# Peptides against a protein of PDB entry 8HF1, part 299

Target 1, 320 residues: chain A of PDB entry 8HF1
Amino acid sequence: NVMLYATKPTEVMVSFPHQEQVLTVTRLISAEIEKFYVSLDLMNIGVQPIRRSKSLQCLRDPSKKSFVKQLFNDFLYQMKEYGIYAASIAIISLIVEFDIKRRQAETLSVKLMHRTALTLCEKIRHLLVQKLQDMTYDDDDDNVNTEEVIMNFSTPKVQRFLMSLKVSFADKDPKDICCLVFVERRYTCKCIYGLLLNYIQSTPELRNVLTPQFMVGRNNISPDFESVLERKWQKSAIQQFRDGNANLMICSSVLEEGIDVQACNHVFILDPVKTFNMYVQSKGRARTTEAKFVLFTADKEREKTIQQIYQYRKAHNDIA

## One batch from the design tools (peptide; made by RFdiffusion4, then SolubleMPNN)

Design b2_p29_4_s3 (from b2_p29_4, 15 letters changed)
Fold by OpenDDE base, seed 4:
Structure b2_p29_4_s3 (fold): chain B 320 residues (1-320), chain A 29 residues (1-29)
Amino acid sequence: as target 1 above (320 residues)
Amino acid sequence: SRSSLTLVYDFETEEEKLLSDEELAELLS
């Protein structure tokens, strides 16, 4: 029970400028997804062949369209909150998911729906990669995975986060590092993981210092689709972090479900703290006075965030 | 232009500081 530990980490809030990324490419992508939603609503997916019980049938067709929309909505959120570089990583996860769903489709109509979604994802991927390449002056160096490209095409929040990692861990001994990064959404874990792999590889001071892993919580939406592979990946990632083969763990709020992660010396909260439970559970991983608990906030939300954290601190002290 | 300065609030001291990258490194290390 994380609540029982008196934690007194250094608790700080890093501010970043609120910049709406008004890129033409992001507007174009959003408009293409909106057009796709109109087309998706007009698609007749037909009655799925009734293999199992009658009562769940009417809900199946809406659920498949709803799932497609959810993935694109999560992508749009990631593009907005983390930037177009993160979006170029996030879109790959959608491509993989829609290709799996296309292959698993029992009907031609469902297969066509997932194929149309996949085609849109490939178009989006091309638009994003092309935009990342437009900043490389050297026609011959198609490498979009440089520190400069990552930083320039990330939101101010992600820029401040990456800078904070660099200054905290540059040239340190990997064995002395135990870092948690909390994000709100499960798909953000994979996106930020992919971004960090590329950033660490492109940053000499962090190369061979940070070894990231990610943990996605249990999929509350479809426990049946939590593939044996996802469960194996989670167990492997946790074990690597326990064994010290990974020293940075990206996790969503699902650490609530009793995954015993060790105490860490750094805890970064990349997304807004929306609940008291998330605050207590994340802060409860920073147990020593030398541990750092770092929040990120937009300048416009600074005062509101400060007041919210003071309320959480007070409520925590009243329970402890 | 990346501001070379980062605005940081400390919840224990209730102080807001504008930190260089070096000062931020000292705070976060």
Scores: peptide ipSAE 0.618, ipTM 0.933, DockQ to the pose 0.813
Fold by OpenDDE base, seed 2:
Structure b2_p29_4_s3 (fold): chain B 320 residues (1-320), chain A 29 residues (1-29)
Amino acid sequence: as target 1 above (320 residues)
Amino acid sequence: SRSSLTLVYDFETEEEKLLSDEELAELLS
């Protein structure tokens, strides 16, 4: 049941300039990852026993190498789409994952593969942190987590998103805020969550106003990678959002049918709306009379995005 | 503060506006 809420949110699209961050550091990181892929392809890790988990595992190359490449490809995507500051947070998630995989390695060759990946992540982290520090004039305050550093090392998309949050929620009562932020990818939820924590802490007007959480939809979690801890964390995050202990939720999928999330007054779509279902379900969370539904688009994709949203609006009205 | 103007399209009004931070706050609040 698409709850055709009688109240249509205000629908707005925020444009951002397409600036290719031509940073030498991003080129260096990309080159190091590509060099690592060549090395990884040459590594003999032996035939891994195919644990016959029956389901949708078939399409992702079950090779431990493919998983390593996927994590670095997702990192490269985040660095490109969200910027160097977001990448500095994203790389920590890779470090944690590769350290876990290194410890869980059943063979020396697999252990060495994950160790090599981990070593690369530490090198990348160092390059990112060094670049963030290079713009802090004060050599003494190693605090790269300032509003200025976050903004300067974020993509125009993230800059416009953060600005939109700041102007929307500055000095508001936390109880009056119920905000959803939709992103495309699972790992982006964690990355944007970490970025928002640091941004909120560095922005006085948002301190004690916004309390973020994140949730990855069940369907986006490979059942085999959904740790018991992740499931517990998701349940806790949802409960905190329901209880009002968190007032901003970052999601990579529309909350499944049956996750009763309260009516939200703000819905931000950080990444492009790719499907009608995503549009309807995300918009359907903006249920208050004055609810805002905010899209972000690059200037170059503006016209295409407007046409796509009008098609979705029409299709939604035809079902209503 | 460099008042960064934000280009916003409203789907209800079908208007494109270049908004100040204050005008954007009014729209999004």
Scores: peptide ipSAE 0.610, ipTM 0.933, DockQ to the pose 0.733
Fold by OpenDDE base, seed 1:
Structure b2_p29_4_s3 (fold): chain B 320 residues (1-320), chain A 29 residues (1-29)
Amino acid sequence: as target 1 above (320 residues)
Amino acid sequence: SRSSLTLVYDFETEEEKLLSDEELAELLS
């Protein structure tokens, strides 16, 4: 039981300014998604044939439209919470998922629905990439993956996170690094992973220092959404992290389900700690006194976050 | 201008500090 470990890491909270990204491109993208939802609601996808072996509920027509809306809502959340650069990575994940669903479509109407979603994703991707390119002065280097572009098109939360990584790990021995990054949502793991790959590659002080991996939690709602590939990826990612071939692991809250990850020197909580279990499970990975447990909070939520963490600390001490 | 200072709260000391990148590095290292 992770709750029984007396963990005394250095617990710190990094504040970031609350900035609503009032960008024309984000408004345009949101409006295009809303228009698409209206169109999606009008689409007659017909009653889908029930495949014999799978739970009846996931095969109903509303569930397919609902899933499409869920992916775009998760994208909108990531664009808002992590910024345009992260959104440019997140949209690729939607493209991949909708292409899989398009190929798996049992009816022409469902195939068309996923094709329409893909067309929208490509439009969104183009709008995002174009906006990222607007800051590249040199017409010759279409490389939107610079440290400057990443930082300028990330939210203050992501900026403070990346800065905290840079100052913590610049020019360190990769063998001495064991870092966990916790995020709330499954899709955020992939998005932040892609962002970190590009950031590390563009940051000389972190190049060859940090080797990130990600772990997508088990979606308890439908074991059918976990491809055999995702389960293989999880096992491989965990093994690479155990073997020291990766030294930074991005995890969603699903580490609750008994994934034995080794003790880490750094634990970053990128998203708000919403539950006592998340607090205990994440903090329980920072087991040494030298370990760092780093929270991120908006300035406007600082006081509320401090009080919440003290409540969790007290509750943890009462159980220990 | 990137704010050269980071506001950090330490739960052990109960102190809130504005840290430079160097001071933040020292705290997080």
Scores: peptide ipSAE 0.617, ipTM 0.933, DockQ to the pose 0.811
Fold by OpenDDE base, seed 5:
Structure b2_p29_4_s3 (fold): chain B 320 residues (1-320), chain A 29 residues (1-29)
Amino acid sequence: as target 1 above (320 residues)
Amino acid sequence: SRSSLTLVYDFETEEEKLLSDEELAELLS
């Protein structure tokens, strides 16, 4: 009985400095969103007909105001956790969503609500892009998508993540790379995907080496809210990763839903590991002989994170 | 200033190390 010693991945934790991003632009954006929430609460959108659509979300907020607030709260989280550059990408997803909801609005009041949200998103987008341009000393290069701009306007966490990708994969054969990047939130997958596309394109050592894709968990709450396009995209992204046409996959808790992803040589956990299940499932994808499992932690949370990971390692060894 | 050094904890060795980009590349490659 050759005990197939499941080759334990090398487990490492990369530390980053905890910096409170005290930017005037982020404070201004947060204040504009808070003002919008006050205005939104005062909006009379009438009694929405309770469409008995089986979606639990439609039952909880007949006003659709909570959905609008959720999207802006997710944006504020992304701006705080990933930085201004990531926020400039994230805001585009809100613009697209609010434009769809505006067009699908059954009442004039709901249409106006989504229009007001959309107008705020365009203002936020302008403020973010203007701030990204302020560091480009060269008036002539409207290209805010340089490695320098991306790095300077990213949080220390994202900076260490991008650096770790660069040093891990610079000038490697794309065929030798099978990388997973785990994030906590669904909306973060698309945001980090857009950031990585721009970073890879601006980094010669990664250009033609990394081909990213993203996978978003099925919203278990309502399969009806998943656009046919989103479902097609997910299937295509998974297939591209299986076929080796993509070698980096950004995912949230999707692996809990039984999506079979191949064995990977690199697994990055960009956000804190919150559950034992997340730890086991993400680590369980690092199955090659030289597989790496990389965590990121703020310096202030280092000791707490180390203790938590040792508890998970112990619990995992007791089950194995 | 991007710190040219990265603080890394290895769970196998139970050691914390301050690594250059080259040493980090060796660890993560």
Scores: peptide ipSAE 0.595, ipTM 0.930, DockQ to the pose 0.834

Design b2_p29_4_s4 (from b2_p29_4, 14 letters changed)
Fold by OpenDDE base, seed 2:
Structure b2_p29_4_s4 (fold): chain B 320 residues (1-320), chain A 29 residues (1-29)
Amino acid sequence: as target 1 above (320 residues)
Amino acid sequence: MRSDKVLVYDFETDEERELSFEELAELLS
C-alpha cells in the first residue's frame, strides 16, 4: 500500500499579494476580444457536417465558434492569472492552433473565421511584446526574456513561484532534483513551460540545474482532438522525466489518469487545490525524505485556503 | 533588492512566518 509508507512531506503555503492594478494593455486586449466575439456571433459559418464523434462529451468541436471563444477565454485566463509575460507565450499557441485550423478548413466561411481569429492573435501578440519592450531600460536590447522583465510582467503568484523555485534549486545538482508543478488547466502547462524555459535561461543559478518538461492530461480534451504529435510529446516528456533527462515536470490533473510519475522531493501547486483528490494525488508524489509540498494563495484567500487544507489533511489521515 | 519578505504558513508547526529569501531557501531546500 503506497500510501502507508509515504513520508509526510513538509507542507507550506506561500502567500502573494492580490494585485488589483489592471494594466491598460490588458483592458485593451480584453476589449478587442469582446469586439471579436460580437463579430464572431454575426459570422455565417454555414451548417457544419455533424461529425458523430462517439464521445458525447466532446462539447468542443474545433470547427465551431464556441471552440474559438474557448481558446480566447483560456488566453484571457492565462493573462489574468499569470501576467503579461505568460500571455505573450500563450498567444503563440493560439496563433499556431488557428493557423492549423485555417489551413484545415473545409469551407471558405470557416477559413475566414480562423483567419480573423489569427489576425486578432497577431494584434494581441504585438500589443504584449510592445508592452514588454517599453519597460526594457536599454533601447538597444530587444531582449524581453530577461529575469527582470519576466518578474516585472508576471503576477504576484508567478513571482512567488519563480522565487520559490530559485531559492529551492539555486546551484543544486540536477540529479538530486525531482520536481512536480501542478496547474489546473491544460493550456497553462505549455504557457508555464515556456515561461520557465526563459526564466531558467535568464537565471544563471538555474540555467544548468533545471530542465523542465510538461505533460497534459488526456481527460481534459477528447482523445480525438489530441494530435498524434501531442501524444508523442507527452510520452517523450514522461520518459525524459523518468530517465532523469528532465527534473521538473509541469502537470495538469494527469495523476488522475494513472500516469505513474516517480517519487518527487518537491511538489509545487501553482493553482488553488479545488478537490480532495487533487490534494491527495499531488501530495502523494512528495514521497522522498524531506520532500516539500508547496501551495500558493492570495492573501485575501489565505484563511479560507488554510481551512480547506486542514480539512483535506484531516480527511486524508482518516483514510490512511 | 528590497528584502521582499514572503509570508509563509507552515502546516507542520501551524505557524505563520514572514521569511527572507534566505530563510525561505532553508525551508524549501
Scores: peptide ipSAE 0.632, ipTM 0.932, DockQ to the pose 0.741
Fold by OpenDDE base, seed 4:
Structure b2_p29_4_s4 (fold): chain B 320 residues (1-320), chain A 29 residues (1-29)
Amino acid sequence: as target 1 above (320 residues)
Amino acid sequence: MRSDKVLVYDFETDEERELSFEELAELLS
């Protein structure tokens, strides 16, 4: 039970400047998604054939539109919170999801809905990639996956996170590294994973040092809709991390689901700690005094975050 | 139409691969 251990990690809070500047491309993408929502609301997707399976009976047509909107809202959140580069990875996850849903569509109208969503995702992807390419000075190197491009098109939060990783792990023995990265949202795990892969590849000091993996929390809405693939992936990722084949694990809500991850020497909390349970569980993975527990906060929220962490520390000490 | 391949670094192979969206789906799913 993670809560029973008196953890005394070095707790660090990294501040990042609030990004007030909204790029024109992000406004354009947001406007295109809003236009799509209007069109989506006008789409008559019909009455879904009731699949006799008890779990599928409740997926009425409104729920499918709602799910499409949820995915785009999650994308918009990721673009805002992590930046254009992260968004370029996040959009691919939407493309994959909508293509799967398009193939699984039982009606022509639902198939068309997912096709329209997919077309929008491709347009968004093109806009994002084009914007990433605009900073590559060398017309000949189509490689948008440079450290410079990643950093320049990441939010200050992500920049500080990447810098923190670099300084923490540059030229270290990979065997001495056990890192957890906590994010709030399921889809952020894949996004940050892809970002980290590219960042590590582009950062010589982290090459062969960090081997990232990600764990996606169980879909609380329908464990039955978790693809057999997703469950296999989760099991594989946990096993790789346990076996030391991965030394950095990105996870969302994994600890709340009772997935036991080993104790780590580094724990990064990329998103705000919203609950006491998240704090205790995440901090409980940094068990040694040498372990680092790193939080990220906007400069504007620094004081409030400090107060919240003190309240959580106090509450933890009162229970321990 | 240039097949919009995504450059993905595979840490298992230490190779950079240009993946199709289908191949990327297999990698990410």
Scores: peptide ipSAE 0.255, ipTM 0.724, DockQ to the pose 0.019
Fold by OpenDDE base, seed 1:
Structure b2_p29_4_s4 (fold): chain B 320 residues (1-320), chain A 29 residues (1-29)
Amino acid sequence: as target 1 above (320 residues)
Amino acid sequence: MRSDKVLVYDFETDEERELSFEELAELLS
């Protein structure tokens, strides 16, 4: 029984301009990934012995190439949706993942595949960092983690989100802040977390105010070593948020798993609300009338999104 | 030119407002 608390938070939608900023660097990166997919399809990975472990059923060779493509496709999505600054953080997650998979590789061919993917990620990282450095006027300040760089190389959505955070929490007592940020994808949690760490550190008004954490859904699919570390990390992150050692939590669709997160004063939905369940679960965290529930929408999708939210509001009121 | 204004829709009032960052702060505080 998710107690449908008749939560009446202030529910607002912040619009952002739809800019398909096609930077030359993003085109180059996309083209390099496409070339890599062609090369990946030509790679002979061999038939790996199907280890009959029930947990390893997902590790068939087509699944390994598919997984590599999935990670790069997720990266491309993040670069498009959040900008090249976020992409510079997201690529690190791919580097870590491919290095783990390279070390876990049972065959030389699979090891080489992950090494090739890793080399591409390193090239992409270099291209992104170089582009971020183009705005640093001082040859001596290699610091690409300034508020200005973050803002200029973020999408309008991320810019509006960061500004909304800044204006909401500037000069507030950290103890009075309980904020949730919902994103659609697991990898986006890590990316936005890294972005927020850098943004908060570069923004004096937030540096001692916001302490972010993130939480990712349980990937039921792979009981990999990463899942155990992630479960430990999730428990730690939740505990830090409960103890007030963190006051901003970035979540993917994790609320479906019954994670008892406290009632929050602010709930930001960074990505489009695609389901009624996501709407109810996220809004159900904003339990007070003083709580804020903030959506972000592209101008072109504004009307459609408003109508969708009204349908969700109506459906929620009919059940409450 | 960063538009210094943000378009905000309020679902309780059914109003669309163009807010400054200061007005947005008041709404979100």
Scores: peptide ipSAE 0.621, ipTM 0.930, DockQ to the pose 0.799
Fold by OpenDDE base, seed 5:
Structure b2_p29_4_s4 (fold): chain B 320 residues (1-320), chain A 29 residues (1-29)
Amino acid sequence: as target 1 above (320 residues)
Amino acid sequence: MRSDKVLVYDFETDEERELSFEELAELLS
C-alpha cells in the first residue's frame, strides 16, 4: 500500500512566472477552432448506430461531435498550459486520430465531419510550424527541434521543468536515474513525451542520459482493440522502465497500486496536485535515499499551493 | 533579461530561496 509508506523525500516547489502567451498565432488558432465548432453544430450527421460495445463504456456521444470537440478542447488546453511547441506535437495526435476515424466512418456525413476536422488540424499544424520557423535565423535549417526553439516556444512552467531536468541529470549515469513525471491529463503524456524526445536529442548533456517513456491510464472509452493495444503499450512501457531501458516515465495517473515500479529517486509533478491521494501516491514513489519530490507552481498560486501541501503533509504524517 | 534565478520553496526548511541553476542542481541532484 503506497499510502502507508513513510517516504521522506526532499520536497521542493519551483515557482514560474505567470505569463499569458499573448501570441497572435494562438488567438488565430482558437478563432479557427471556434468557427469550426459553429460549423460542426450545423452538420447533420444523423443518428449513429450505437455500437453496443459489450462493456458498459461511457455513453459515446451518438453524434460523435462531442468527442471531436473534446479532442480540440484538450489541444487548446495543451497549447495554453505547455506552449506552442507542445501544441505542434499535440496536433499530430489529433491528425492521426481523425485520419483513423475518417477511414472507419460508417456514413458519408461522419466521414466528411472527420475530414473537416483533419483539414483544420493540418491548417493548425502549418500555423504552428510556420511560427516555430520564424525564429530560425538560418534559412537552410528547417529544424524547429532545437533547444532554443523548444525553450522559447514553451510556457514558463515547461521551461522551469526542462531546466530542472537538465540540472538534475546532466552527464549522469543513466543507470542511476529513475524519474517519474506526473501530468494531469492522459493526452499530455504523449505531448510531453514528444517534447522531451526532441529536447533530449537537442541537449548534448542529456542525449545519452535520459530515455523517456510514457504511460497513459486505462482508457475505459477506447474500443476493445484500442484498449488491447493501449494495454500492450502500457505493459511494454512499464517493462522497459523496470528493465532500465527507460529511466524517465511520464504518467497521468499514479500507477495503480498493482503496478510495482522500482523506487524512484526523482518525482516531478508538472501539473497542480489536486487531491491528497495524488500527493501520497506520487510522493510514495520517491523511495530512494535522497529522493527528490519536485512541484511546479505559478507565482500567483504559490501561497495557496504551499498551504495545500502543508495540509497534505500533516494528513500524511497522521496516517504514517 | 530572464532572471537567471529560480524561486524555490523548500518544505523541509520552510524557506523560499532564489537559486542559481548551479544551486538548483545541488538541491535536485
Scores: peptide ipSAE 0.631, ipTM 0.932, DockQ to the pose 0.793

